# Ledger of designs, part 6: peptides against a protein of PDB entry 3KDP

Target 1, 230 residues: chain A of PDB entry 3KDP
Amino acid sequence: PFLIFIIANIPLPLGTVTILCIDLGTDMVPAISLAYEQAESDIMKRQPRNPKTDKLVNEQLISMAYGQIGMIQALGGFFTYFVILAENGFLPIHLLGLRVNWDDRWINDVEDSYGQQWTYEQRKIVEFTCHTPFFVTIVVVQWADLVICKTRRNSVFQQGMKNKILIFGLFEETALAAFLSYCPGMGVALRMYPLKPTWWFCAFPYSLLIFVYDEVRKLIIRRRPGGWVE

## One batch from the design tools (peptide; made by RFdiffusion4, then SolubleMPNN)

Design b1_p8_5_s3 (from b1_p8_5, 7 letters changed)
Fold by OpenDDE base, seed 4:
Structure b1_p8_5_s3 (fold): chain B 230 residues (1-230), chain A 8 residues (1-8)
Amino acid sequence: as target 1 above (230 residues)
Amino acid sequence: DEALELFK
């Protein structure tokens, strides 16, 4: 989000504090829960990794995690961001380069895509209105990400959802997301204004996409071991 | 407030 904010000079999609809440709040317990995941059924049948040649984190995992899944997550967040801004009169094309004027408190006549003028206060309200749904979108997408991270090769349906700590983590991150989204004072403290419950559903297609994508990937790996997808 | 401005 921050990279696109800089490159495209768009209004800030997600606050730094909110990002910290994702990294340290919503993502921490789920990540820890993976340590308690049951071993894949075939793990003991696999040859041990050579610690000298086989890195725990290889380029393929980095590509998958940051290149593919991370991009889908980012797209989900930005989709939500652009939808909200569009609903408030700011079409995506109009947002390009708008940051400078957007963040200038002395400019109170920033025009939207329809020629409506927005005061600095109004712009900040809509910006902070975007932060919460963007955050929630990331959390919803993280549900799928966490679930797919349970296994490298086996389907989630084969592995099952037996890790109670992981399930707890999913509820915890969701509860935390709801708390941060709806608790009074979060607008002032975190610049996260309350979102309409309908915005929670905006991320669902992306969450589903990640899930389906990974299941298909794993299916390919199982059917064609040693392929480039592994 | 000032510390948050440093990350802006």
Scores: peptide ipSAE 0.006, ipTM 0.399, DockQ to the pose 0.019
Fold by OpenDDE base, seed 5:
Structure b1_p8_5_s3 (fold): chain B 230 residues (1-230), chain A 8 residues (1-8)
Amino acid sequence: as target 1 above (230 residues)
Amino acid sequence: DEALELFK
């Protein structure tokens, strides 16, 4: 998010506080829960990895985590961001290069895509209104991310949802997201303004996309072992 | 106030 903020000079899509809430809040319990996941049913049928050639963290894993899944996650957040700003009169094309004027507290006549003028205070309210839905979008996408991380090869439907700690993690991260989004005073304390409940659904297509993408990937691995997608 | 400004 911050890279696009710098490159495109758009209003800040995700605040530092929201990033910290993701990294230290919503992701901890889910990440710990993966340590308690049961082994895949076919683990004893697999050949042992070669310790000289097969790294624990390989290029394929990095590509999957940061290049593929991470990009889909970012796209989900930015989609929510652009939808909110568009509903408030700022079309995506108009946001390009707008940051300089947007962040200037002395400019109180920044025009939206429809010629409406926005004060600095009004702009900051809209900006901070984007932060919470972006955060929630990340959490909703993380549901799929966590579920797909249960297995390397088997489908989630083959593995099942037996890990009670993982299920608890899903509820915990969702409850924390709801708390941060709707608790009184969060707008002042964390600059996280409350979101309309409808914004929770904006991430669902991306969450589904991640799930389908990974299930298709795993299906390909099962049908064509030793392929480049493994 | 300065700490809050770092999070803008």
Scores: peptide ipSAE 0.007, ipTM 0.427, DockQ to the pose 0.020
Fold by OpenDDE base, seed 2:
Formats: sequence, C-alpha cells, structure tokens
Structure b1_p8_5_s3 (fold): chain B 230 residues (1-230), chain A 8 residues (1-8)
Amino acid sequence: as target 1 above (230 residues)
Amino acid sequence: DEALELFK
C-alpha cells in the first residue's frame, strides 16, 4: 500500500499506525496458532524430506505466501479504498498525482471528479475514512490466508478446523479489528474513523478468491504429485 | 494537528 502511495502519488490508503496494528495486533496470534496445527492426515505416508536438498522454506512457498496471496490482499485493500473515494466523488484516475495537493493544508479548493471543492479538513476526513476499511479488508483476507496455511497438501475440508487456538486467533483478530474500528477516540488516536458495517463485506470476494485458488492448487498437487505446483 | 505532522 505504501509503495503505491509513493509511486502513484495518491492519497494515503493505509496509515502507518494502522500497519503497525496489523503487524503487531492482528497477525501475531494467528501466526502463533499455526504452530499448534495438527499434522496433515497423510504426513506419515510421505517420504521424509532430504535435509540436504529440501529446504523447509523454499522459494515456491515464499512466492505463494508473499507474492500471490499478498498481491490479492493488496488488491482487496485498494479496491475498498477506490470504492470509498469514488463514492465521495474521487474517481481512481483523478487520484493519480493528487497527493501533493491533497496533503497541502493551505489548499482548500481541491476539486473532485465532479468539480466539487474540498477543504483540507474534508479531505482528511475522507482519507481517514479509507484507513479503517482498508485495515478491515486486510483482516478479512487474512481469515482465508490463515485457513489455507493450515495445510500444504490436504484440503481444509479434509483437515478440518480442529485447532482451537487457530479458531481463537480468528476471533481475536476480528475482535481487535472491531475494537480499533468502532472504539471511541480511534479516529484521533489512530486516524481510524468508524466504518459502516457494510464495508466488511467488500473483502469477502477476495477472501473467497484466495480460498478457492489455494484449494484448487492443493487439488492439483494431490492429483499430480511431483508437479511444478508442489 | 501536531500529532498529524509526526506521521507524515
């Protein structure tokens, strides 16, 4: 998100404090919960890895986790961001290069895509209105990410949701997201203005996409062991 | 306003 903010010179889609809340608040408990995940049902049927040749963390795993899934997460966040700004009169094309004028407190006549002028204060309200839904979008997408990380080969439906700590992690991150989104004073403290409950659903297509994508990947691995997808 | 400047 921050890279696109710099490159495209768009209004800040996600605040630094909000990013810290993701990294320290919503991601830690879920990540720890994976350490308590039950072994896949077929793990004892697999040949032991060669410790000299087979890395625990390979380039393919990194590419999957940070490349593909991370990109879908970012797309989900930006989708939510662009929808909110569009609903407030700022179409995506109009946002390109707007950051300089957007962040200038002395410019009180920034025009939207429809010719309406926005004061600095009004613009900042809209910006901070975007931060919370972007954050929530990441959390909702993280639900799917965490669930798919339970297994490497087996379907989630085969593995089941037996890890109570993981389930607790999902509730914890959701509760934290709700707290940060709706607790009074968060707009001042974290620049996270309260969001309409409907914005929680904006991420659902992306969560579903991640889930379906990974299930299809795992299905291919099961049907074609030793393929390039493994 | 000052808190807003620190995170710019």
Scores: peptide ipSAE 0.006, ipTM 0.363, DockQ to the pose 0.018
Fold by OpenDDE base, seed 1:
Structure b1_p8_5_s3 (fold): chain B 230 residues (1-230), chain A 8 residues (1-8)
Amino acid sequence: as target 1 above (230 residues)
Amino acid sequence: DEALELFK
């Protein structure tokens, strides 16, 4: 998000506070829950990892986590961001290069895509209105990300949802996201203005996409061990 | 406003 903010000079899509809420709030308990996951059903049929040759975190895992899944997650967040700004009169093309004027508190006549003038205060309200949905989008996508992280090879349908701590983690991150989105004073304290409940559903296609993508990947790995998809 | 900018 921050890289696109700098390169495209768009209004800030995700604040530092929201990033901290993800890293320290919504992502911690789910991540810890994976330590309590049951072993994959075929683990005893696999050869032990060679600690000298087999990296714990290999390039392929990094490519999946940051390159593929991370990019889909970022696309989901930016989609939500662009939709909200478009609904408020700012089309994506108009946002390019707008940051300098957007962040200038002395410019009170920034025009949207329809020629409507926006004061600094109005612009900041719509900007902070984007932060919460972007955050919630990440949380909803993290549901799928956490579930797919249960296994490397087996389908989630084969592994099942027996990890009660993981289920609790999903509930906790969702409850925290709801708390941060709807608790009075969060707009002032965290620049997280209240979220329309409908925005929770904007992330669902991306969450589903991640889930389906990983299940297909795992299916390919099971059918073709040692392929480039592994 | 400046205090809020720390949270950008």
Scores: peptide ipSAE 0.007, ipTM 0.421, DockQ to the pose 0.020

Design b1_p8_5_s4 (from b1_p8_5, 6 letters changed)
Fold by OpenDDE base, seed 4:
Structure b1_p8_5_s4 (fold): chain B 230 residues (1-230), chain A 8 residues (1-8)
Amino acid sequence: as target 1 above (230 residues)
Amino acid sequence: DEALELFL
């Protein structure tokens, strides 16, 4: 989010504090829960990893995590961001380069895509209104990400949802996300304004996409061991 | 605040 904020010079999609809430709040318990995941059914049939040659984090894993899943997550977040801004009169094309004027407290006549002028205060309300749905979008796509991370090769349907700690983590991150989104004072404390409940559904297609994509990937790996997808 | 943004 921040990279696109800099490169495209758009209004800040997600606040720093909100990102910290993702990294240290909503993602911690789910990540820890993976340590309690049941081993894949074939794990003992695989050769031990060579610690000298086989990195724990390899280029394929980085490519999958950041290059594929991370990009889908980012697209989901930005989709939500652009929809909210568009609903408030700022079309995506108009956002390009707008950051400088957007963040200038002395400019109170920033025009939207329809020629409506926005004060600095109004713009910041809209910006902070975007942060919460973006955050929630990330949490919703993290559901899928967490579930797909249960296994490297087996389908989630083969592995099942037996990890009670992971299930707890999903509820915890969702409850925390709801708390951060709707608790009074979060708008002031975290610059996270309350979102309409409908915004939770904006991420669902992307969450489903992540899930389906990974299940297809795993299916390919199972059918064609030693392929480039592995 | 700005320094933390660089890591995000």
Scores: peptide ipSAE 0.021, ipTM 0.601, DockQ to the pose 0.022
Fold by OpenDDE base, seed 3:
Structure b1_p8_5_s4 (fold): chain B 230 residues (1-230), chain A 8 residues (1-8)
Amino acid sequence: as target 1 above (230 residues)
Amino acid sequence: DEALELFL
């Protein structure tokens, strides 16, 4: 989000506070829960990692985490962001280069795509209204990310959902996201304005896409061991 | 606030 904010000079899609709520709030318990995941059924058929030659973080893991899953997550968040701004009169093309004027408190006549003028206060309300749905979108795609992280090779359907701590983590992150989105005073405290319940569904296609993509990847790996996909 | 009602 922040890279696109700089490169495209668009209004801030995800606030720093909302990023902290993701990294320290909603992601913490889910990440810890993975330590309690059961070993894959084929783990004893794999050779032990050689600590001298085999990296814990390899190019394949980086490609998967940032290049594939992370990109789908970012696309989901940006989709939600662009939909909200478009509903408020700012089409995606009009947002390019708008950041400088958007963030200037002395400019109170920034025009939207329809020629309506927006004060600084009105623009900041719209910006902060984007932060909460973007945040919720990330949480919803994280459901899929957490579930796919249960295994490297086996399908989630083969592994099952036996990790009670992971299930608890999914409920905890969702409950925390709901609390941060709907608790009175969060708009003032965290710059997270309440969202319509319908915004939770905007992320579902992306969450499903992540899940299907990874299951297909794992299926390919199982059918063609030692391929370029592993 | 009409803007908030657009998002609630």
Scores: peptide ipSAE 0.014, ipTM 0.406, DockQ to the pose 0.024
Fold by OpenDDE base, seed 2:
Structure b1_p8_5_s4 (fold): chain B 230 residues (1-230), chain A 8 residues (1-8)
Amino acid sequence: as target 1 above (230 residues)
Amino acid sequence: DEALELFL
């Protein structure tokens, strides 16, 4: 997200405090829950990893985590961001290079895509209005990410949802996201303004996409062991 | 603030 912010010079999509709430708040319990996941049914049929040649974190895992799933997550967040800004008069093309003028408190006549002038205060309200839905979008796509991380090869339907700690993690991160989004004072404390409940659904297509994509990937791996997808 | 944003 931040790379696009720098390269495109767009208004800040996600605040630093909000990112800390993701990394330290919503992600910790789910990540810990994976340590309690049951071994895949076929794990004992696999050859042991050679510790000298086989890295625990390989290029395929990095590509999957950051290059594929991470990109879908980022796209989900940015989609939500662009929709909110477009609803407020700022089309995506108009946001390119706008950051400098957007963040200048002395410029009170920044025009939107329709020629309406926006004061600094109005712009910051819109910016902070984007932070919470972006955050919630990340949490919703993390549901799918956490579930797909249960296994490397087996379908989630084969593995099942037997890990009670993981289920607890999903509820905890959702409850925390709701708390941070709707608790009075969060707008002042965290610059997270409350969102309409309908914005929770904006991420659902991306969450579903992640889930379907990974299940298809795992299906290919099961059908063609030792392929380039593994 | 800008430096912290780079890690995010």
Scores: peptide ipSAE 0.017, ipTM 0.559, DockQ to the pose 0.022
Fold by OpenDDE base, seed 5:
Structure b1_p8_5_s4 (fold): chain B 230 residues (1-230), chain A 8 residues (1-8)
Amino acid sequence: as target 1 above (230 residues)
Amino acid sequence: DEALELFL
């Protein structure tokens, strides 16, 4: 998010507090839950890795986690961000280069895409209104990320949802996201303004996309072992 | 502050 913020000079899509809530709040219990996942049914049929040549974290894993799944997550967050700003009169094209004037406290006449002028205070309310939906979007796509991480090769439908700690993690992260989004005083304390419930649905297509993408990937691996997708 | 912004 910050890379696009710098390169495109757009208003800040995600606040520092919301990032901390992701890294230290919503992601911890889900990540720990993966340690309790059952082994895949075919694990004893796989060749052992060579500890001298095969890294635990390889280029394929980095490419999958950051280059593919991470990009889909970012796209989901930015989609939500652009939709909210567009509903408030700021079309995506108008946001390019707007950051300098947006963040200037002395400029109270920043125009939107329709010629409406926005004060500094009004702009900051809209900006902080984007942070919570972006955060919630990340949590919703993380549901899919956590579920796809249950297995490396087998389908989630083959593995099943037997890990009670993982199920607890999904509920915990969702409950925490709801608490941070709707608890009175969070707007003052964390700059997390309340979210309209409809914005939770903006992430669902991206969550589904992640899930389908990984299931297709795993299907290809099962049909063509030793391919470049593995 | 700048270090946390890098995760954006």
Scores: peptide ipSAE 0.019, ipTM 0.608, DockQ to the pose 0.024; fails the geometry check

Design b1_p8_6_s1 (from b1_p8_6, 5 letters changed)
Fold by OpenDDE base, seed 5:
Structure b1_p8_6_s1 (fold): chain B 230 residues (1-230), chain A 8 residues (1-8)
Amino acid sequence: as target 1 above (230 residues)
Amino acid sequence: SLVEALLS
């Protein structure tokens, strides 16, 4: 969100506080839960890693985590952001370059795509109204990201959902997201305004896309060992 | 992650 915020000069899609809630709150227990995952059934059929040539964190892992999955996560968040702003009268094309006037507290007549004027206070309310659904969108896509991280090669359906700590992590991150979104006073304390329950469903297509994408990738690896997707 | 947040 920060790169697009700088390059496109759009209103801030995701606040610093919401990023901290992701990195320190919702991601912590899920990440720890992966340490308790069972080994894949084919682990003893694989050749040992060459410590001189094979990195633990390789280019393929970085590309998968940050380049592919991270991009789908970002697209999910931005989709939610653009839908909310469009429902409030700001079409995506109108947001380009709007940041300068949007963040100016002395401008109280910023026009939307329909010619309606918005005060600084009204603009900040809609901006902070976007932060919470963006955050919740990230949590929903993280469900799929965590589940696909259970295995490197086998399908999740072959591995199963036997890791009770991972299941607990999914419930914990969801409960924390609900708490931060709906607890009274969070608008003042964290600038996280409550979201309509419908916004939880906006991320589901992207969560499903992540899951299907990784299962297809793993299927290709199983059928064609030594391919570029490995 | 922080890296994903910066790249988004």
Scores: peptide ipSAE 0.057, ipTM 0.809, DockQ to the pose 0.027; fails the geometry check
Fold by OpenDDE base, seed 4:
Structure b1_p8_6_s1 (fold): chain B 230 residues (1-230), chain A 8 residues (1-8)
Amino acid sequence: as target 1 above (230 residues)
Amino acid sequence: SLVEALLS
């Protein structure tokens, strides 16, 4: 989000506080829960990793985590952001280069895509209205990401949902997301304005996409061991 | 997530 904010000069899609809430709040318990995941059923049938050549974090893992799944997560967040701004009169093409005027407190006549003028206060309300749904979108997509991280090769349907700590993590991150989104005073404290409950569903197609994408990837790995997809 | 948030 911040890279696109700089390059495209768009209004800030995700606040620093919301990023910290993701990294320190919603992601911690889920990440720890993965340490308690049961080994895959075939792990003892695999050859041991060569510690000299095979890194625990290799280019394939980085590509999968950041280059593939991370990009789908970012697209989900930005989709939510663009939909909210479009519903408020700012079409995506109009947002390009708008940041300079958007963040200027002295400009109170910024026009939207329909010629309506927006005061600085009105613009900041809609910006902070975007932060909460973007955050929630990331949490909803993280459900799929956490579930797919249970295994490297086996389907989730083969592994099952036996890790009670992971299940607890999913409930915890969801409860925290709901708390941060709807608790009174969060708009003042965190610049996170309440979202309509319908915005929780905006990320569901992306969560499904991540899940299907990873299951297909794992299926390919199982059918063609040693492929470039591994 | 932090790296993703910085890169996105």
Scores: peptide ipSAE 0.053, ipTM 0.774, DockQ to the pose 0.028; fails the geometry check
Fold by OpenDDE base, seed 2:
Structure b1_p8_6_s1 (fold): chain B 230 residues (1-230), chain A 8 residues (1-8)
Amino acid sequence: as target 1 above (230 residues)
Amino acid sequence: SLVEALLS
């Protein structure tokens, strides 16, 4: 989000504080919970990796995690962002290059796509109204990410949801997301204005996409061991 | 997530 904010000069889609809330708040317990995940049912039938040749974290894993899954997460967040701004009169094309005028407190006549003028205060309300749904979108997508990370090869349906710490992590991150989104004063403290409950559902297609993508990937790995997808 | 958030 931050690179697109700079390159496209769009209004800030996700605030720095919200990023910190993701990294230090919602992601910590889920990440720790993966250490308690049960071994895959077939893992004990696999030969151990060669510690001299086989890296624990390889380029394929990095590409999958940060390249593929991360891009789907970003797309989900940006989709939510563009929908909110469009509902408030700012079409995606109109946002390109708008940041300079958007962030200028002395310009109180920034026009939307329909010729309506927006004061600085009004624009910042809309911007901060985008931050919370973007944050929530990431959390909802992280549900899928955490679930798919339970296994490398087996389907989640084969592995099951037996890790109680992981389940607790999912509830914890969701509760924290709800707290940060709806607690009074969060607009002032974190620049996170309350979101309508409908915005929680905006992320669901992307969460499903991640889940389906990874399940298909794992299915291919199971059917064709040693393929390029592994 | 931080790297993803920064790079997206």
Scores: peptide ipSAE 0.058, ipTM 0.788, DockQ to the pose 0.028; fails the geometry check
Fold by OpenDDE base, seed 1:
Structure b1_p8_6_s1 (fold): chain B 230 residues (1-230), chain A 8 residues (1-8)
Amino acid sequence: as target 1 above (230 residues)
Amino acid sequence: SLVEALLS
């Protein structure tokens, strides 16, 4: 979000407070839950890792986590952001370079894509209305991210959902996201305005994409051990 | 997520 915010000079898609809520709120319990995951069924049949040559975190894992999955998550968030702004009269092409005028409190006549003028207060309401759905979108794609992290090689369907702590983590992060989205005063306290319940579903295609992508990856690894996809 | 936020 910040890279695109700086390069494209668009209105801020995700606030610092919402990022902190992800990192310190919604991600903590899910991350801890992975420590309680059952071993994969074939783990005792695999060769042990060579501690001198094989890194626990390798380039392939970094590429998968930050390069591939992270980009899909970001695309999901930006999709939600662009849809909300488009519904409020700001088409994606009109947002390019708009940040300077958008953030200027003395400009009260910023035009949308349809020639409607927006006051500073109205623009900030729309901006903060984007922050909450972006945050919720990240939480929804994190469901898939957490589930795919249960295994390195086996399908989730082979592993199953027996980790009760992971299931609790999914409920906790969802409940926290709902609390932050709908609790009275969050608009003032966190600049997170309430979202329509339908916005939760905007992330589902991206969550499904992450899940399918990883299952296909794991299928390829199982069929072709030692391939570049591993 | 923080690294993703910086890079996206």
Scores: peptide ipSAE 0.055, ipTM 0.789, DockQ to the pose 0.026; fails the geometry check

Design b1_p8_6_s2 (from b1_p8_6, 7 letters changed)
Fold by OpenDDE base, seed 5:
Structure b1_p8_6_s2 (fold): chain B 230 residues (1-230), chain A 8 residues (1-8)
Amino acid sequence: as target 1 above (230 residues)
Amino acid sequence: DELLKLLN
């Protein structure tokens, strides 16, 4: 999010506080829960890795986590961001290069895509209104990320949802996201303005996409072992 | 409080 903010010079899509809430809040318990996941049913049927050549964290895993899944997460967040700004009169094309004027407190006549002028205070309200939905979108997408991380090869339907700590993690991150989004004073304390409940649904297609993508990937691996998809 | 100020 921050890279696109710099490259495209758009208004800040995700605040530093929200990033900290993701890294230190919503992601911790889910990540720890994976340590308690049961082994896959076919683990003893697999060939052992070569400790000299095969790393625990390999290029394929990094590509999957950051290059593929991470990009889908980012797309989900930015989709929510662009929809909110478009509903407030700022079309995506108009946002390109707008950051300089957007962040200037002395400019109170920034025009939207329809010629409406926005004061600095109004612009910041809209910006901070985007931060919370972006955050919530990441949390909703993380549901799918956590679930797909339960297995390397087997389907989640084969593995099941027996890890009670993982289930607790899903509820915890959701409860924390709801708390940060709706607790009075969060707008002042954390610049996280309240979210309309409808915005929670904006991330669902991307969460589903991640889940389907990974299940298809795992299906291909099971049918064609040793392929480039593994 | 200082962290929040730095994040402004």
Scores: peptide ipSAE 0.014, ipTM 0.530, DockQ to the pose 0.020
Fold by OpenDDE base, seed 3:
Structure b1_p8_6_s2 (fold): chain B 230 residues (1-230), chain A 8 residues (1-8)
Amino acid sequence: as target 1 above (230 residues)
Amino acid sequence: DELLKLLN
């Protein structure tokens, strides 16, 4: 989000505080829960990793984490961002290069795509209104991300949902997201304005996409071991 | 905040 913010000079899609809430709040328990995941059924059929030659984090893992799953996650967040801004009169094309004027507190006549003028205060309200749904979108996508991280090769349906700590993590991150979104004073404290419950559903297609994509990937790996997809 | 109600 921050890279696109700089490159495209768009209004800030995800605040620094919301990023911290993701990294330190909603992602912490889920990440820890993976340490308690059961081994895959075929783990004893695999050769031990050679610590001298086999990297724990390899190019394939980086490609999966950032190049594939991370990109889908970012697309989900940006989709939510663009929808909210469009509903408030700012079409995506109009946002390009708008950051400089958007963040200038002395400019109180920034025009939207329909010629309506927006004061600095109004613009910041819209910006902070985007932060919460973007945050929630990331959390919803993280549900799928966490679930697919349970295994490298086996389907989630083969592995099952037996990790109680992981299940707890899913509920915890969701509860925390709801708390941060709806608790009174969060708009002032965290610049996270409340969102309509309908915004939770905006991310569901992307969460499903990640899940389906990974299951298909794993299916291909099982059918064609040693392929480029692994 | 009326604006907030319009936005959400």
Scores: peptide ipSAE 0.024, ipTM 0.449, DockQ to the pose 0.021; fails the geometry check
Fold by OpenDDE base, seed 1:
Structure b1_p8_6_s2 (fold): chain B 230 residues (1-230), chain A 8 residues (1-8)
Amino acid sequence: as target 1 above (230 residues)
Amino acid sequence: DELLKLLN
């Protein structure tokens, strides 16, 4: 998000405070829960990795985590961001290069895509209104990300949802996201303004996409071991 | 407040 903010010179899509809430809040318990995941059914039939040649984190895993899944997550967040700004009169193409004027407190006549002028305060309200839905979008897609991380090869349907700590983690991150989104004073304290409940559903297509994508990937791996998709 | 300003 920050890279696109700099390159495209758009208004800040996700604040650093919201990033910290993800890294230190919503992701911790879910990540820890994976340590309690039951082993895959065929793990004892697999050869152990060679600690000298086989990296724990290989290029393929990095490509999956950052290049594929991470990109889908980012797209989900930016989709939410652009929809909110468009609903407030700022079409995506109009946002390109707007950051300099957007962040200038002395410019109080920034025009939207329809010629309406926005004061600095009004612009900051809509900007901070984007931060919370972006954050919630990331949490929703993280549901799918956490679930797909349960296994490397087996389907989630084969593995099942027996890890009670993981289930608790999903509820915890959701409850925390709801707390940060709707607790009075969060707009002042964290610049996280309340969002309409409907924004929670904006991320569902991307969450489903991540889940389906990974299940298809795992299916291909099971059918064609050693392929490029592994 | 200053920290929050830096974080936004």
Scores: peptide ipSAE 0.014, ipTM 0.557, DockQ to the pose 0.019; fails the geometry check
Fold by OpenDDE base, seed 2:
Structure b1_p8_6_s2 (fold): chain B 230 residues (1-230), chain A 8 residues (1-8)
Amino acid sequence: as target 1 above (230 residues)
Amino acid sequence: DELLKLLN
């Protein structure tokens, strides 16, 4: 998100404080919960890795985590961001290069895609209105991400949801997201303005997409061991 | 009031 912010010079889609809330707040407990996940049923049927040649973290895992799944997460967040701005008169193409004028407090006549002028205060309200839905979108997508991380090869349906700590983590991150989104004072403290409950559903297609994508990937791995998808 | 309008 921050890279696109710099390259495209768009208004800030997600604040730094909000990013910290994701990294330190909503992600920690779920990540720790994975340490308690049961071994895959077929793990003992696999050959031991060669510690000299087979890295614990390989290029395929990095590609999956940051390249594939991470990209889908980012797309989900940006989708929410662009929808909110479009509903407020700023079409995606109009946002390109707008950051400089957007962030200038002395410019009170920034035009939207329809020629309406926006004051600095109005623009900042819209910007901060994007932060919370973007954050919530990431949390919703993280539900799928956490669940797919339970296994490398087996389907989630084969593995099951027996890890009570992981289930607790899902509820905890959701509760924390709700708290940060709706607790009084969060707009001032974290620049996270409240959102309509309906915005929680904006991320659901992306969450489902991640889940389906990974299940298909795992299915391919099971059918074709040693392929490039593994 | 403006925030509420934006949220709708």
Scores: peptide ipSAE 0.010, ipTM 0.469, DockQ to the pose 0.021

